# Designs tried in a protein design run: peptides against a protein of PDB entry 7PB4. Part 6

Target 1, 105 residues: chain A of PDB entry 7PB4
Amino acid sequence: KMLNIKEYKEKLLSTLGEFLEDHFPLPDRSVKKKKKNIQESSVNLITLHEMLEILINRLFDVPHDPYVKISDSFWPPYVELLLRNGIALRHPEDPTRIRLEAFHQ
Target 2, 218 residues: chain B of PDB entry 7PB4
Amino acid sequence: DALQMAVGYFEKGPIKASQNKDKTLEKHLKTVENVAWKNGLASEEIDILLNIALSGKFGNAVNTRILKCMIPATVISEDSVVKAVSWLCVGKCSGSTKVLFYRWLVAMFDFIDRKEQINLLYGFFFASLQDDALCPYVCHLLYLLTKKENVKPFRVRKLLDLQAKMGMQPHLQALLSLYKFFAPALISVSLPVRKKIYFKNSENLWKTALLAVKQRNR

## One batch from the design tools (peptide; aimed at target 1 H23, target 2 W87)

Design b1_p12_1_s2 (made by RFdiffusion4, then SolubleMPNN; from b1_p12_1 with A3L F11A E12S)
Fold by OpenDDE base, seed 2:
Formats: sequence, C-alpha cells, structure tokens
Structure b1_p12_1_s2 (fold): chain B 105 residues (1-105), chain C 218 residues (1-218), chain A 12 residues (1-12)
Amino acid sequence: as target 1 above (105 residues)
Amino acid sequence: as target 2 above (218 residues)
Amino acid sequence: DLLFEILDFAAS
C-alpha cells in the first residue's frame, strides 16, 4: 500500500511536471542587472511543480498537520492559483500556512 | 524635479515628521497625475508607481488614483506587468483595483515593450475568468494574447462551461471564436458568425491620453 | 477545477 502511494505520487508529480511547465512557467526574471545598490534579496522562486511536491509531501509525511508555511520562494501567483482553484486551503488561524486539499475522490 | 520628488515620496513612504501628511500626499499625487496626463510617465516611473498602487502600501483611493495615471510616455516594461500580476495575487488590493488593473492592461497593451513574459502568464489570466467582475476584461486580454499553442482541450472545456453558466456573453463568444479559429477541431459547437467583436471599452478611461501618446510617438 | 484538469491531463 505505501509503495503504491509513493509510486502514485511519483507518477502524479512526473505527469504534472510537464503540464505545469508548459502552462504555468515561472517568468524569466530578466533581471536587467542595472547596478543600483538595492540588494533586492534574490529570493529564488520555486516552480509550481516543486511547490506541489512540497504540499503533497507534507500531506503524506505529516497528515495530522499537513500545512506548509508560505515562504518567500512561493511565487504569489502560484499560491493564488492553488487557493482559487481549491487545490490548497489556508490554515484557518494562520493565513501564512496552506495545505493541499484532499482530492475529492 | 517635482515628479522625481513625488515618485520618491511614494517609493520611500511618508516622512513621519510632516504634520500635513495628507496635504503632502495630495500634492505629490497631483504632480504625478498632471505629468502623466500631460506627457506620460517614463517606464521606470511606471514600474515604481504601478507596484506601489498594487502593493497595498496606501489606501484604496490613493492606489486607484495612481493606477489611473499609469500612462506611458513611450513604453511600459513587461517586467512591470509581471510584478504587478504578482502583487494582484498577494491580496492586498481591492476587487475594484483588480478590475481597474485589467482594464489598464488591455488599454495599455500595445505600449508594453515585449510580450514574451506576459504570454507566460496566460494560464494565470485564464484562471481569472471565473471571477465574474474580471471575466469581461480577462477575455479581452486573452483575446489579445491567445496563440495557437494556448488553445488546449481543457481550456475549451472551461470556456464552454463558463458559457453554460453565464450565457452567451459577447466577450466569451469573441474568445471562443478565436479559439475556434486556431483549433476548429476542438470546438464543434456552431458559433454565431459575429461580424464585430465586442468587448467592454476598457480604454475609455485613457482614450484621450492614449491618443496623445500615439501622437507623440509617431 | 484546475486540479481535475491537471489530473485529467495526467491521466491522458
């Protein structure tokens, strides 16, 4: 059963990867390095695939607290996409935490 | 320069010590408005002010006024638009601000220097079709952005479902007609042959300013 | 539902 869940998870993630890359890619930060000194903390944004992987992993690893803290690596459009489409839910008491919504079987 | 001081004020925020914070804010806002409507704003000024308008740094009234005067002198950077879309998703702006932004984006579309990054946002714009307030303007934006590669079966299904829910809206019909043009095999439904595509006139707010921009850039 | 669309796409 656990192996089947892992395999299913891996298959799901692999299949999602291509779709997410094609339809929801990260914008190329054409960081024109204009030299101005403001250390905009170059927070590396993660892909939607990586974000979903984190959420799925948390759900499987910690099912009693399946919430992930939104980090600066979470691109706001991705967070909004997941929340708006019911793929993720905000924690009722902590809006900085989100969980994967159970796939309605 | 008065404009630089005004932009700097919005960027850095109000200096705590001014007893007349509201008067200072209004002065700088009027400066930005006057320059924007008269001459347009530089791409760098739009980059700064657009982010400010959508970041929730100021109240909705101020943000709305700033957004209304995001008129380019020449071009708008696509990077500014990408950042703006990110701010929209942070949820610190009102629904009315979101509507205004999409109206602005449609109105200013031709003045955006590049479209490559904006095209990458296609899926996010498409996901916003479910918002009834945004739907007419998002359809118009998607009509401008849609390429053959964007026309996928799942998006066709979503548009048809939306049409079933909302009825045969002119803006949905326009987008569906474009989809059918690119991928006729995906849309078996007979669409009315519309001789004219009708979108809500998003540009009305900026019509005079846009004419002036086009005249200056000829 | 985007999730369903993704899943449908994944199942195809």
Scores: peptide ipSAE 0.108, ipTM 0.820, DockQ to the pose 0.034
OpenDDE base, seeds 1, 3, 4, 5: peptide ipSAE 0.105, 0.096, 0.088, 0.099; ipTM 0.813, 0.806, 0.806, 0.805; seed 3 fails the geometry check

Design b1_p12_1_s3 (made by RFdiffusion4, then SolubleMPNN; from b1_p12_1, 5 letters changed)
Fold by OpenDDE base, seed 2:
Structure b1_p12_1_s3 (fold): chain B 105 residues (1-105), chain C 218 residues (1-218), chain A 12 residues (1-12)
Amino acid sequence: as target 1 above (105 residues)
Amino acid sequence: as target 2 above (218 residues)
Amino acid sequence: LLHFEILRFAAS
């Protein structure tokens, strides 16, 4: 059973990877190196695929608390996309935490 | 320069000690408005002010006024638009601000210097079609952005489903017609050949300003 | 809808 879930997870993530890359790629931040001194901490944004992987992993690893804290690496459009489409749910008491919505079979 | 001082005020925020915070804010806002409508704003000024308007740093009234005066002197940086979309998704702006932003984006579309990164946001814009308030403006934006590669079976299905729910809206029909043009095999439904495409934003809030910008850049 | 599409796409 666990192997089937892992295999299914890997297959799901693999199949989603191409789709997400094609349809929801990260915008290339043209780092115009204009010298403005603002320490814009170059927060490395993760892909939507990586974000989903984190959410899925959390759901499987910690099913009783499947919430992931939104980090600075989470591109806001991705978070909004997941929330608006019911793929993820915001924690009722902590808006900085989201979980993967259980696929209603 | 009065404009630089005004932009700097919005960027740095109000200095705590001023008893006349509201008067100072209004003064700077009027400065930005006056310059924007008369001469337009530089791309750098738009970059700063657009982010401020969408970040939730100021109240909705101020943000709305700033956004209304995001009129370019020459061009808008694509990067500013990408950042703006990011701020829009943070959820600190009102629904009315979101609508205004999409109206602005459609109105200013031709003044955006590049479209490559905006085209990458196609999926996000398409997802916003589900918002009834945004749908007319998003359809118009998608009409401007859509390429053959964007026309996918799942998007066709979503548009048809949306049409089934909302009825045959002119903005949806316009987008579907474009989709049919690029991929006729995906749309079996007979679409009425409308000679004129009508979008809700036919009367642009910036019409006069945009005419002036076009005249200055000729 | 996107959830279903993503899932449908993933299940295909």
Scores: peptide ipSAE 0.051, ipTM 0.801, DockQ to the pose 0.035
OpenDDE base, seeds 1, 3, 4, 5: peptide ipSAE 0.049, 0.052, 0.050, 0.050; ipTM 0.784, 0.811, 0.806, 0.788; seed 3 fails the geometry check

Design b1_p12_1_s4 (made by RFdiffusion4, then SolubleMPNN; from b1_p12_1, 4 letters changed)
Fold by OpenDDE base, seed 4:
Parts: C-alpha cells; sequence; structure tokens
Structure b1_p12_1_s4 (fold): chain B 105 residues (1-105), chain C 218 residues (1-218), chain A 12 residues (1-12)
C-alpha cells in the first residue's frame, strides 16, 4: 500500500513536470540589468513543479499538519493558480500557510 | 526636482512627522499627474509607481489615480509588467484596480519594450478569462498576444465552454476567430464571419495622452 | 483524482 502511494506520487510529479514547464514557465528574471542600487534580493523563485512537490511531500510526511509556509521563493501567480483551481487551500487562521487539497476523499 | 520628490515620497512612504499627511499626499499626486500627462514618465518612474499602485500600500482612490497616470515618455519595461502581474495575484488590490490595470495594459501594449516575457504569462492571462469583469479586456490582451503555438485543443475547449455559458460575446468571437485562423482544424464550429472585430475601447482614458506620446517619439 | 484536477486545471 505505501509503495503504491510513492509510485503514484512519482508518476504524478513526472507527468505534471513537462506540462507545467510548457504552459506555466517562470518569467526569465535573469535580466540582471546592473541597476546599481536596488538590492533586488536575489530570491530564487521555484518552479510550479517544485512547489507542488513540496506540497505533496508535506502531505505525506506530516499528514497531521500538512501546511507549508509560503516563502519568498513562492511566485504569487503560482500560489493564486493553485488556490483558485482548488488544488491548494489556505490555512483558516494563517493566510501565510497553504496545503494540498486532499483529493483522495 | 518636484517629480523625484513625489516618486520618492510614494516609494519610501510618508515621513511620520507631518500632521498634514493628506495635503502632502495630494501635492505629490498632482505633481506626478501633471508631469505624466504633459511629458510622460520615464520607464524607471513607471516601474516604481506601478508597483506601488498594485501593492496595496495606499488606498484604492490613490492607487486608481496613480494607475491612470502611468503614461510613458518613451517605453514601458516588460519587467514592470511582469512584476505588476505578480502584485495582482497577491490580492491586495481591488477588483476595480485589476480591471483598470488590464485596460492600461491593452492601451499601452505598443509602448512595452519587449514581449517575450509577457508572452510567457499567456497561461495566467488565459486563466483570468473566467472572471466576468476581466473577460472583455483579457480577450483583447490575448488577441494581441496569441501566436500559433498558443492555440491548443484544451484552450479551444475552454473558450467554447465559456461562449456556451456567457453567450456569443463580441470579444470572445474575436479571440475565437483568431484561434480559427491559426488552427482551423481545431474549431469545427462555424463562426459568424464578423467583418469587424469589436473590443471595448480601453484606450478612451488615455487617447489624448497616447497621441501626445506618439508625437514625441516620432 | 488529484491528477485529473491538476490536468483539468492545466487544461483549463
Amino acid sequence: as target 1 above (105 residues)
Amino acid sequence: as target 2 above (218 residues)
Amino acid sequence: DLLFKILDFAAS
């Protein structure tokens, strides 16, 4: 039973990876125009695939507290996309935390 | 200069000590408005002020006034647009501000320096078609952005479903007609041959300013 | 199915 869940997880992530890269790529922030003074904190944004992987892993690893804290690496359009489509849910008391929606019920 | 002081005020926020915060705010707003409508704003000034207008730092009335005067002297940076889309997703701006932003984006589209990064946002704009208030303006934006590679079977299905729900809206028909042009095999439905593509006139707010910008850059 | 919801989302 546990092996089937891990295999399902890996298959799901693998199948989604190509699709998410093709249709929802990160904007290339690499235009480091040397504007001198704005310490744009080089916050490395994660891909939508990586974000989903984090959410799925948290659900499996810590099912009693499946919430992930939204970091600066979470691109706001990705967060909105997941919430708007019912893939993720905000914590009712802490809007900075999100969880994967339990689709298995 | 007065403009630099005004932009600096909005960027850094009000210095605590002034009892007349509202008078100072109004003074700086008027300075930005006057320069923007007379001469346009530099790309750097638009970058700063656009983010402020969408960040929720100020009230809706102030944000609306700032956004209405985002008129370029020459060009708008695509990076400013990408950042702006990110702020829209944070949910600190009103629905009316979102509508105004899309109207602005359509009106100023030709003044954006590059389109490569904006084209990568195609999927996010397409997802916003489900918002009834945004739909007419998003269709217009997508009409400007759509390339052959963006026309996918799933997007065709979503547009047809939306048309079934909302009826035969002129802006949806315009976008579907473009999709049929790029991929006729994906759209079996006979679209009425509308000779004229009609979008809501998003440019009306900036018509005079846009003419002035085009004259200065000739 | 989560996959279906994500695919429907992705297809949306």
Scores: peptide ipSAE 0.134, ipTM 0.826, DockQ to the pose 0.039
OpenDDE base, seeds 1, 2, 3, 5: peptide ipSAE 0.153, 0.175, 0.299, 0.194; ipTM 0.802, 0.802, 0.925, 0.834; seeds 1, 2, 3, 5 fail the geometry check

Design b1_p12_2 (made by RFdiffusion4)
Pose (drawn by RFdiffusion4):
Structure b1_p12_2 (pose): chain A 91 residues (1-28, 43-105), chain B 212 residues (1-189, 196-218), chain P 12 residues (1-12)
Amino acid sequence: KMLNIKEYKEKLLSTLGEFLEDHFPLPDVNLITLHEMLEILINRLFDVPHDPYVKISDSFWPPYVELLLRNGIALRHPEDPTRIRLEAFHQ
Amino acid sequence: DALQMAVGYFEKGPIKASQNKDKTLEKHLKTVENVAWKNGLASEEIDILLNIALSGKFGNAVNTRILKCMIPATVISEDSVVKAVSWLCVGKCSGSTKVLFYRWLVAMFDFIDRKEQINLLYGFFFASLQDDALCPYVCHLLYLLTKKENVKPFRVRKLLDLQAKMGMQPHLQALLSLYKFFAPALISVKIYFKNSENLWKTALLAVKQRNR
Amino acid sequence: SFEILSFALEEA
């Protein structure tokens, strides 16, 4: 059961990365890829389940943040505009 | 054959400025509907015309008439429905066309050969609940399509939030009751749906439904 | 799902 989930997870992640690079590229400060941004968000969601917010730095391309916001992937902090969290789809 | 000429004409897409082209388009569309309302269309022709109508090609009236004449002689391929959902996801489709398509998918539900690959698109179907123009028809479709495996906690939470936003709407209540039946531990809380008139009810389709 | 999403973005 564990190995099956692992194989599925790895396949989903690789295909997701390819999809992101194909359909959400950077334009050319130092910006990070959308993949790294999603990784940070996923990591913070499970590492700190009581505060899954990550600060928005200059490396976050505003179009990416807005994209994640429009599609219900990322959520804004009720008071702090510099923080965003990942939607807890698992619950 | 008389119908294949119209299928090929619609596959060629829209043509130049109209000198006599309006009459040609009308003749081809009349031929298709005559065949559809007399004895029905085959699976291949439906696979072609449904996806042509749900694409950006041709105006709204042509797509509306094509959707209103999408009556199967036998069955409907599920791959055609998958491509149709993909064309909905493209977004170059009219709202009224989307409503008509969801109505058609509800009406033609028992004439799709397989429905497992269509159930795999449950997420795409569920995401359309945000749109309040598609909400009743999407709820009617999900009432038919929902299995036990589809009742995930996230969807229950989002459906409860939507019920709180819109109120206890009939279609939302019916879908929520189905979700309660399938997963009572995730939440506490088929049949009549408004605007559920079968627009595609020909006599032969009626005999086939009774034979079903 | 990715095929559908890719198709939708290409045709959009």
Fold by OpenDDE base, seed 4:
Parts: structure tokens; C-alpha cells; sequence
Structure b1_p12_2 (fold): chain B 105 residues (1-105), chain C 218 residues (1-218), chain A 12 residues (1-12)
């Protein structure tokens, strides 16, 4: 049973990967125009696929506290996308934490 | 100069000590407004002020006034637009500010220096069609952005579902007509042959300013 | 579509 869940997880993530890359890619922030002074904190944004992987892993690894803290690597449009489509849910007491919703049914 | 001081004030925030915070704020707002409407703003100034207007740092009235004067001298950086979309998703701005932003984006679309990164945001704009207040303006934006590669079966289905829910809205019909042009095999539904495409006039707020910008850049 | 995502996630 656990092996089937892991295999299903991997298959799901693999299938979603191509779709997410095609339709929701990260904007290329690499236009590092050498503007000298703005320490744009080189926050490395993660892909939507990586974000989902983190959420799924947290649900499996810590089912009693399946919430992930939103970091600076979480691109706000991705967070909104997950929340708006009911894929993720905010913690009722801490809006900086989200969980995967679809797997809790 | 006065503009640099005003932009610096909004960027760094009010220095704690001034009892007349409101008078200082109003002075700097008027400075930005006067320069923007007279000469336009540099791309760097728009980058700073646009992010401030959407960050929730100031109240809705201030944010609205800043956003209304985001008039370019020459061009708007696509990076500023990408950052702005990120701020919209943080949820610190009002619904009215979001509507105003999309109106601004449509009105200023031709002044954005590049479209490659904005085109990558297509999916996010498309997802915003579900917001009834944004839908007319998002349809107009998508009408400007849509390429053949964006016309996918799942998006066609979503537009048809939205049309079924909202009725035959002129802005939805305009977008569907464009989709049918790019991919006629995906849209079996007979669209009424409307000779005229009608979007809400988003540019009305900036009509005079846009004419002035075009004249300066000729 | 996110429906596919939601569906895929619901079927998981």
C-alpha cells in the first residue's frame, strides 16, 4: 500500500512536470541588468513542480502537521494559483503556512 | 531634484520625526503627479513607484493616485510588470487597485519595452478570468497577448464554460473569435459574426497623457 | 488544466 502511494506520487509529479513547465514557467529574471546598487536579494525561486513536491512530501512525512512555511523561494503567483484552485489551503491561524488540500479528502 | 526626493520618500518611507506626515505625503504625491502628466516618468521611476503602489505600504487612496500617474516618458520595463503581477498575488492591495492595474496594463501595453516575459505570464492572466471584476480587462489583455501556441483545448473549454456561466459577453466573444482564428478546429461553436470588437475603454483615464507620450517619442 | 491537477491530486 505505501509503495503504491509513492509510485503514484512519482507518476503524478512526473505527469504534472511537463504541463507545469509548458503553461506556468518562471519568468526569466536573469536579465541581471548590471544595475549596480539594488541588492535584489538573489532569492532563487523554485518551480511550481518543486513547490508541489515539497507540499506532497510534507503531507507524507509529517501527516499530523502537513503545513509548509511559505519561504521567499515561493513565487507569489504560484501560491495564489494553488490556493485559488483549491490545491492548497492556508493555515487558519498562520497565513504564512500552507498545506496540500486535495490529498486530505 | 524634487522628483528624486519624492520617489526617495516613497521608497524609503516617511522619516518618523515629522508631525506633518500627511502634508509631506501630499507634497510628494503632487510632485510625482505633476512630473508624470507633464513629462512622463523614467522606466526606473515607474519600477520603484509601481511596486510601492501594489505592495500595500500606503493606503488605498495613495496607491490609487500613484498608479494613475504611472505614465512613461519613453518605455516601461517588462520586469516592472512581472514584479507588479507578483505583488498583486500577495493580496495586500484592494480589488479596485487590481482592476486599475489591469486597465493601466492594457492602456500602456504598447509602451512596454519587451513582451517575452509577459507572454510567459499568459497562464496566470488566464486564471484571473474567473474574477468577475477583472474578467473584461483580462480578456482585453489576453486579446493583445494571445498567440497560436497559447490556444489550447483546455483553455477553449474554460472560455466556453465561462461564457455558459456569464452569457454572451462582448469581451469573451472577442477573445473566442481570436481563438477561433488561430485554431478553428478547436471551436465548433458558431460565434456570432460581430463586425466590431468591443472592450471596455481602459485607456480613457490616460487618453491625453498617451497622446503626449506618443508625440514626445516621434 | 488545474482541474486536471485537482483531479490528479484528488485521485492520488
Amino acid sequence: as target 1 above (105 residues)
Amino acid sequence: as target 2 above (218 residues)
Amino acid sequence: SFEILSFALEEA
Scores: peptide ipSAE 0.041, ipTM 0.808, DockQ to the pose 0.057
OpenDDE base, seeds 1, 2, 3, 5: peptide ipSAE 0.042, 0.043, 0.040, 0.038; ipTM 0.812, 0.808, 0.810, 0.815; seeds 1, 2, 3, 5 fail the geometry check

Design b1_p12_2_s1 (made by RFdiffusion4, then SolubleMPNN; from b1_p12_2 with S1M E10D A12S)
Fold by OpenDDE base, seed 5:
Parts: sequence; structure tokens; C-alpha cells
Structure b1_p12_2_s1 (fold): chain B 105 residues (1-105), chain C 218 residues (1-218), chain A 12 residues (1-12)
Amino acid sequence: as target 1 above (105 residues)
Amino acid sequence: as target 2 above (218 residues)
Amino acid sequence: MFEILSFALDES
């Protein structure tokens, strides 16, 4: 059973990888190194694929607390995309935490 | 410069001790409004003020007024638009501000210096079609952005589903007509031949200002 | 619900 779930997870993530890269790429933050001291914290944004992987892993690894804290590496449009499409849900008491919504077949 | 002082006020925030915080804010806001409508704003000023308007740093009334005066002197930086989209998603701006932003984005589309990064946001904008308040303006934006490579079967299906749900809306029909133009094999449905494409409020709040900008940059 | 994921799976 566990092996089948892991294999299914890996297959799902691999299948989604190209699609997510093609249709939901990160904007090239050309951090124009203009020297002005505004600490635009060069926060390294993760891909939508990586974000989904984190959410899926959390759901499987910790099903009783499947929530992930939104970090600065989470690009806000990706968070909005997942929430708006019902792929993720916010924690009812903590808006900084999100979980993957169960695939209701 | 009065404009620099005004922009600096919004960027740094109100200095704590002023008894007349509201009067100072109104003074600086009027300064920005006056310059924006008369001469337009520099790309750097728009970058700063657009962020402020969408970050939720000030109240909705102030944010709305700032956003309404985001009129370029010459160009708007694409990077400013990408950052703005990010701020819209943080959840600190009102629904009315989001609508106003998309209206602004459509109105100012030709003044954005580049489109490469905005085109990467195509999928994000397309996903926003399901928001009833945004849908008319997102359709207009997508109409401006859509290339042949963006017309995919899954997007066609989504548009047809939206049409089934919302009815034959003029803005949806406009976008579907463009999709059919690029990929006629994907759309078997006969679309009414509309001679004129109608988007909601094609007369934008900035019509007079945009005419002035175009005249100054000729 | 899961429209984006369903679309991704249908196009793959």
C-alpha cells in the first residue's frame, strides 16, 4: 500500500512537471543589480512544482496536520492560484498556513 | 521637489509625531495627483507608488486614489507590473482595488515597456477568469496577450464551460473569437460574427490622461 | 475543483 502511494505520488509529480513549467513559469526576476540599498531580499522563489511537492509530502507524511506554513519562497500568485482553484485551502485560524485539498474523485 | 517629498512620504510612511497626519497625507496625495494628471509620473515613481497602493500600507480610499493616478510620463516598467500582481495576491488589498488594477493594466497596456514577463503570467490571468468581478477585465487583458501558442484545448474547454455557466457574455465571446481565429479546429461552435468587439467599460477612467500622454510622447 | 491539475493530467 505505501509503495503504491509513493509511486503514484512520484508519477503524479513527474507528469505535472512539464505542464507547470510551461504554463506557470516564474517570472525572471532580473534583479538588475542596481546598487541602490533597497534590500530587495533576493528571496529564492520555488517553482509551482516544488510547492505542490511540499504540500503533497506534508499531506502524506503528517495527515493529521497537513498544513504548510507559507514562507517568503512561496510566490504569492502561486498561492492565490492554488487557493482560487480549490487545490489548496487556508487554515481556518491561521491564514499563513495552507494544505492540499483532497482530490475528491 | 514637491513630488519627491510626496513619494518619500508614502515610501517611508508618516513620521510619528505629526498632529496633522491627515492634512499632511492629503497634501502629498494631491501633489502626486496633480503631477500625474498634468505631466505623468516617471517609471520609478510608478514602481514605488504602485507597490504602496497594493501593499495595504494605507487605507482603501488612499490606495484607490494612488492607483487612479498611476499615469506614466513615458513608460511603465514591466517589473512594476509583475511586482504589482504579486502584491494583489498577498490579500491586503480590497476586491475593488483588484478590479481597479486590472482596469488600469488594460488601460495602460500599451505604455508597458516590455511584455515578455507579463506573457509568462498568462496562465495566472487565465485562472482568474472564474472570479466574476474580474472576468470582464481579465478577458480584455487576455485578448491583448493571447498568442497562438496560448490557445490550448484545456483553455478552450474552460472558456466554453464559463460561457455555459455565465451565458454568452460579450467579453467571453470576444476572447473565444480570438481563440477560434488562432485555432479554428479547437472550436466547433459557431460564434456569432460580431463586427464590433465590446469589452466592459472600454472607456477607461484615464481616457483624457492617456490622450495627453500620447500627445507628449509624439 | 482541481481544474488546473485535471487540465495538466488531461494534457499529459
Scores: peptide ipSAE 0.049, ipTM 0.906, DockQ to the pose 0.033
OpenDDE base, seeds 1, 2, 3, 4: peptide ipSAE 0.041, 0.043, 0.036, 0.037; ipTM 0.868, 0.879, 0.821, 0.847

Design b1_p12_2_s2 (made by RFdiffusion4, then SolubleMPNN; from b1_p12_2 with S1M E11N A12S)
Fold by OpenDDE base, seed 3:
Structure b1_p12_2_s2 (fold): chain B 105 residues (1-105), chain C 218 residues (1-218), chain A 12 residues (1-12)
Amino acid sequence: as target 1 above (105 residues)
Amino acid sequence: as target 2 above (218 residues)
Amino acid sequence: MFEILSFALENS
């Protein structure tokens, strides 16, 4: 049973990966650093696939606290996309934390 | 320069010590408005002010006024638009601000220097079609952005479902017509050949300003 | 509710 869930997880992630990359790619911040001193922290944004992987892994690894803290690597449009589509939920007491919504079939 | 002082005020925020914060805010806002409508704003000024308007740093009334005066002197950077979309998704702006932003984006579309990065946001814009308040403006934006590569079966289904829910809306028909043009095999339904422009330009708040910008850059 | 996921699965 657990193996089937892991395999299903991997298959789901793999299938989603191509779709998400094609339809929801990260914008290339090829902003040529013009020299102005704004410490724009070069935070490396993660892909939507990586974000989902983090959320899924957290659900499996820590089912009693399946929430992930939103980091600066989380592109806001991705967070909003997950929340709007009911894929993720915000923590009721901490809006900086999100969890994967249980696939209630 | 008065404009630089005004932009700097919005960027740095109100200095704690000013007893007349509201008067100072209004003064700087009027400065930005006057320059924007008269001459347009530089791309750098739009970059700063657009992000401020969408960041939730100021109240909705101020944000609305700033957004209304995001008139370019020459061009708008696509990077500014990408950042703006990011701010919209943070959820610190009102629904009315989101609507205004999409109206602005449609109005200013031709003044955006590049479209490559904006086109990468196609999926996010498409996902916003479900918002009834945004739908007309998002359809118009998508009409401007849509390439053959964007026309996918799942998006066709979503548009048809939306049409079933909302009825035959002119903006939705325009987008569906474009989809059928790119992928006729995906849309079996006969679309009425509307000879008339699907999107009324009558709601462009910036029409006069945009004419002036085009005249200055000729 | 999982429209994007459903679409991804349907278009895979």
Scores: peptide ipSAE 0.036, ipTM 0.789, DockQ to the pose 0.033
OpenDDE base, seeds 1, 2, 4, 5: peptide ipSAE 0.028, 0.027, 0.026, 0.038; ipTM 0.619, 0.547, 0.581, 0.773; seeds 1, 2, 5 fail the geometry check

Design b1_p12_2_s3 (made by RFdiffusion4, then SolubleMPNN; from b1_p12_2, 4 letters changed)
Fold by OpenDDE base, seed 5:
Structure b1_p12_2_s3 (fold): chain B 105 residues (1-105), chain C 218 residues (1-218), chain A 12 residues (1-12)
Amino acid sequence: as target 1 above (105 residues)
Amino acid sequence: as target 2 above (218 residues)
Amino acid sequence: MFDILSFALKES
């Protein structure tokens, strides 16, 4: 049973990877190093694939607390995309935490 | 420079102790408005002020006024637009501000220096079609952005579903007609041959200002 | 597309 879930998870993530890269790529932050002191925190944004992987892993690893804290590495459009499409939900008491929506069939 | 002082005020925020915070804010806002409508703003000024307008740093009334005066002297940086889209998704701006932003984006589309990164945001804009308030303006934006490679079966299905739900809206028909042009095999439905494409409020709030910008840059 | 993601995530 666990092996089948892991294999299914890997297959799902692999299948989604190409699709997500093609249709929802990260903007090339050509951080033109213009020297001006605006601390554009060069926060390395993670891919949508990586975000989903984190959310899926949390759901499987900690099903009683499946929420992930939104970090600066989470690109806001990705968060909004997941929330708007019902793929993720915000924690009812903490808007900085999101979980993968259990798609109950 | 009065404009630099005004931009600096919005960037740094109000210095704590001023008894006349509202008067100072209004003074700086009027300075930005006056320069923007007369001469346009530099790309760097737009970058700063657009971020401020969408970040939720100030109240909705102030943000709306700032966004309304995001008129370029020459060009708008594509990076500013990408950052702006990110701020829209943070949820600190009002629905009316989001609508105004998309109206602004359509109006200023030709003044954006590059389109490569904006084209990468195609999927995000397409996802916003589900918002009834945004849909007319998003359709117009997508009409400007759509390339053959963007016309996919799943997007066609979504547009047809939206049409079934909302009826035959002129803005949806315009976008579907473009999709049919690029991929006729994906759209079997006969679309009415409209001689004229109509988007909602094609007369933008910036019509006079944009004419002035185009005249100065000739 | 999101239906595909949703579908893909629902089938998982």
Scores: peptide ipSAE 0.046, ipTM 0.802, DockQ to the pose 0.036
OpenDDE base, seeds 1, 2, 3, 4: peptide ipSAE 0.046, 0.046, 0.046, 0.044; ipTM 0.807, 0.809, 0.804, 0.799; seeds 1, 2 fail the geometry check

Design b1_p12_2_s4 (made by RFdiffusion4, then SolubleMPNN; from b1_p12_2 with S1M E10R A12S)
Fold by OpenDDE base, seed 1:
Parts: sequence; structure tokens; C-alpha cells
Structure b1_p12_2_s4 (fold): chain B 105 residues (1-105), chain C 218 residues (1-218), chain A 12 residues (1-12)
Amino acid sequence: as target 1 above (105 residues)
Amino acid sequence: as target 2 above (218 residues)
Amino acid sequence: MFEILSFALRES
């Protein structure tokens, strides 16, 4: 059972990877390296695929607390996309945490 | 100059110690409005102010006024638009601000210097079709952005489902007609041959200003 | 896409 879940998870992630890269690519942040002092937090944004992987992993690894803290690496449009489509839910008491919606019927 | 001082005020925020915060805010806002409507704003000024308007740093009334005066002197940076879309998704701006932003984006579309990164946001805009308030303006935006490669079976299904839910809306029909043009095999439904593509006139708020911008840049 | 994701997550 666990092996099947892991295999299914990997297959899902692999299939989604290509799709997500094609349809929801990250915008190229023109890293204009100009030195001026505004701490543009050079936080590298993660892909939607990586975000989903984190969420899926958390759901499987910690099912009793499946919430992931939104970091600066989480591109806000991706977060909104997941929330609006019911793929993810915000923690009711902590809006900085999200989980995958258990579509477990 | 007065504009630089005004932009700097919005960027740095109000100095906590000023007793006349509202008067100072109004002064700077009027400065920005006056310059924007008369001459337009530089791309750098739009970059700063557009992000401020969508960041939730100020109240909705102020943000709305700032957004309404995001009129370019020449061009808008694509990067400013990408950043703005990011802020739009943080949830700190009102629904009315989101609608206004999409109206602005459609109205100012031709003044954006490049479209490559905006085209990458196609999927995000498409997802926003589910918002009934945004749908008319998003359809118009998508009509401007859609390429053959964007027309996929799943998007066709979503548009047809939306049509089933909302009825035959002119903006949705316009987008579907474009989809059918690019991929006729995906849309078996006979679309009424509308001679005129009809979108809500998003430009109405900026019509006079846009005419002036076009005249200055000729 | 999200239907596929939703479907995939529902079948999981």
C-alpha cells in the first residue's frame, strides 16, 4: 500500500511537472543586479511543481498537521491559484499556512 | 520636483510624527494625479506607484485613486505588470481594486513595452475567469494574449462550462470565437457569426488621457 | 489542469 502511494505520488508529480512548466511557468525576474540598497530579497521563487511536491509530501509525511508555511519562495499567484481552485486550503487560524485539500472521498 | 517628492512619500510611507498626515497624503496624491493626467508618468514612477496601489500599504480609496492615475507618458514596463499581478494575488487589495486593475491592464495593453512575460501569465489570467466580476475583463485580456499554443482542450472545456453557467455572454463568445479560429476541431459548437467583437469598454476611464498619450508619442 | 489535479488527488 505505501509503495503504491509513493509510486502514484511520483507518477503524479512527474506528469504534472511538464504540464505545469508549460502552462504556469515562472516569470523571468529580470535580476537587474543594479546595486542600489533596496533589499530586493533575492529569494529564489520555486516552481509550481516544487510547491505541489512540498504540499503533497507534507500531507503524506505529517497527515495530522499537513500544513506548510508559506515562505518567500512561494510565488503569490501560485498560492492563489491553488486556493482558488480548491487544491489547497489556508489554515483557519494561521493564514500563512496552507495544506492540500484532501479530496479524499 | 513635486512629483518626485510625492512618489517618495508613497514609497517611504508617511512619517509617523506628522500631525497632518491626511493633508500631506492628499497633497501628494493630487500632485501625482495632476501630472499623470496632464503629461503621463514615467515608467519608473508607474513601477513604484502601481506596486504601492496593490500592496495594501494604503487604504482602498487611496489605492483606487493611485491606480486610476497610472497613465504612462510613453511606456509601461512589463516587469511592473508582472509584479502587480503578484500583489493582486496576495489578497490585500479589494475586489474592486482587482477589477480596476484588469480594466487598466486592458486599457494600457498597447503601452506595455513587451508582452513575453505577460504571455507566460496566461494560465493565471485564465484561472481568474471563474471570478464573475473579473470575467468580462479577463476575457478581453485573454483575447489580446491568446496564441494558438494557448488553445488547449481543457481550456475549451472550461470556457464551455462557463458559458453553460453564465449564458452566452458577448465577452465569452468573443474569446470562444478566437479559440475556434485557432483550433476549429476543438469547438464543434456553431458560434453565432458576430460581425462585431464586443467587449465592455475598459478604456472609458482613461479615454481622454490615452488619446493625449497617443498624440504626444506621434 | 486543476481538474486533473483534483482528479488525481481524489483518486489518491
Scores: peptide ipSAE 0.043, ipTM 0.802, DockQ to the pose 0.034
OpenDDE base, seeds 2, 3, 4, 5: peptide ipSAE 0.046, 0.043, 0.041, 0.045; ipTM 0.815, 0.813, 0.804, 0.813; seeds 2, 3, 5 fail the geometry check

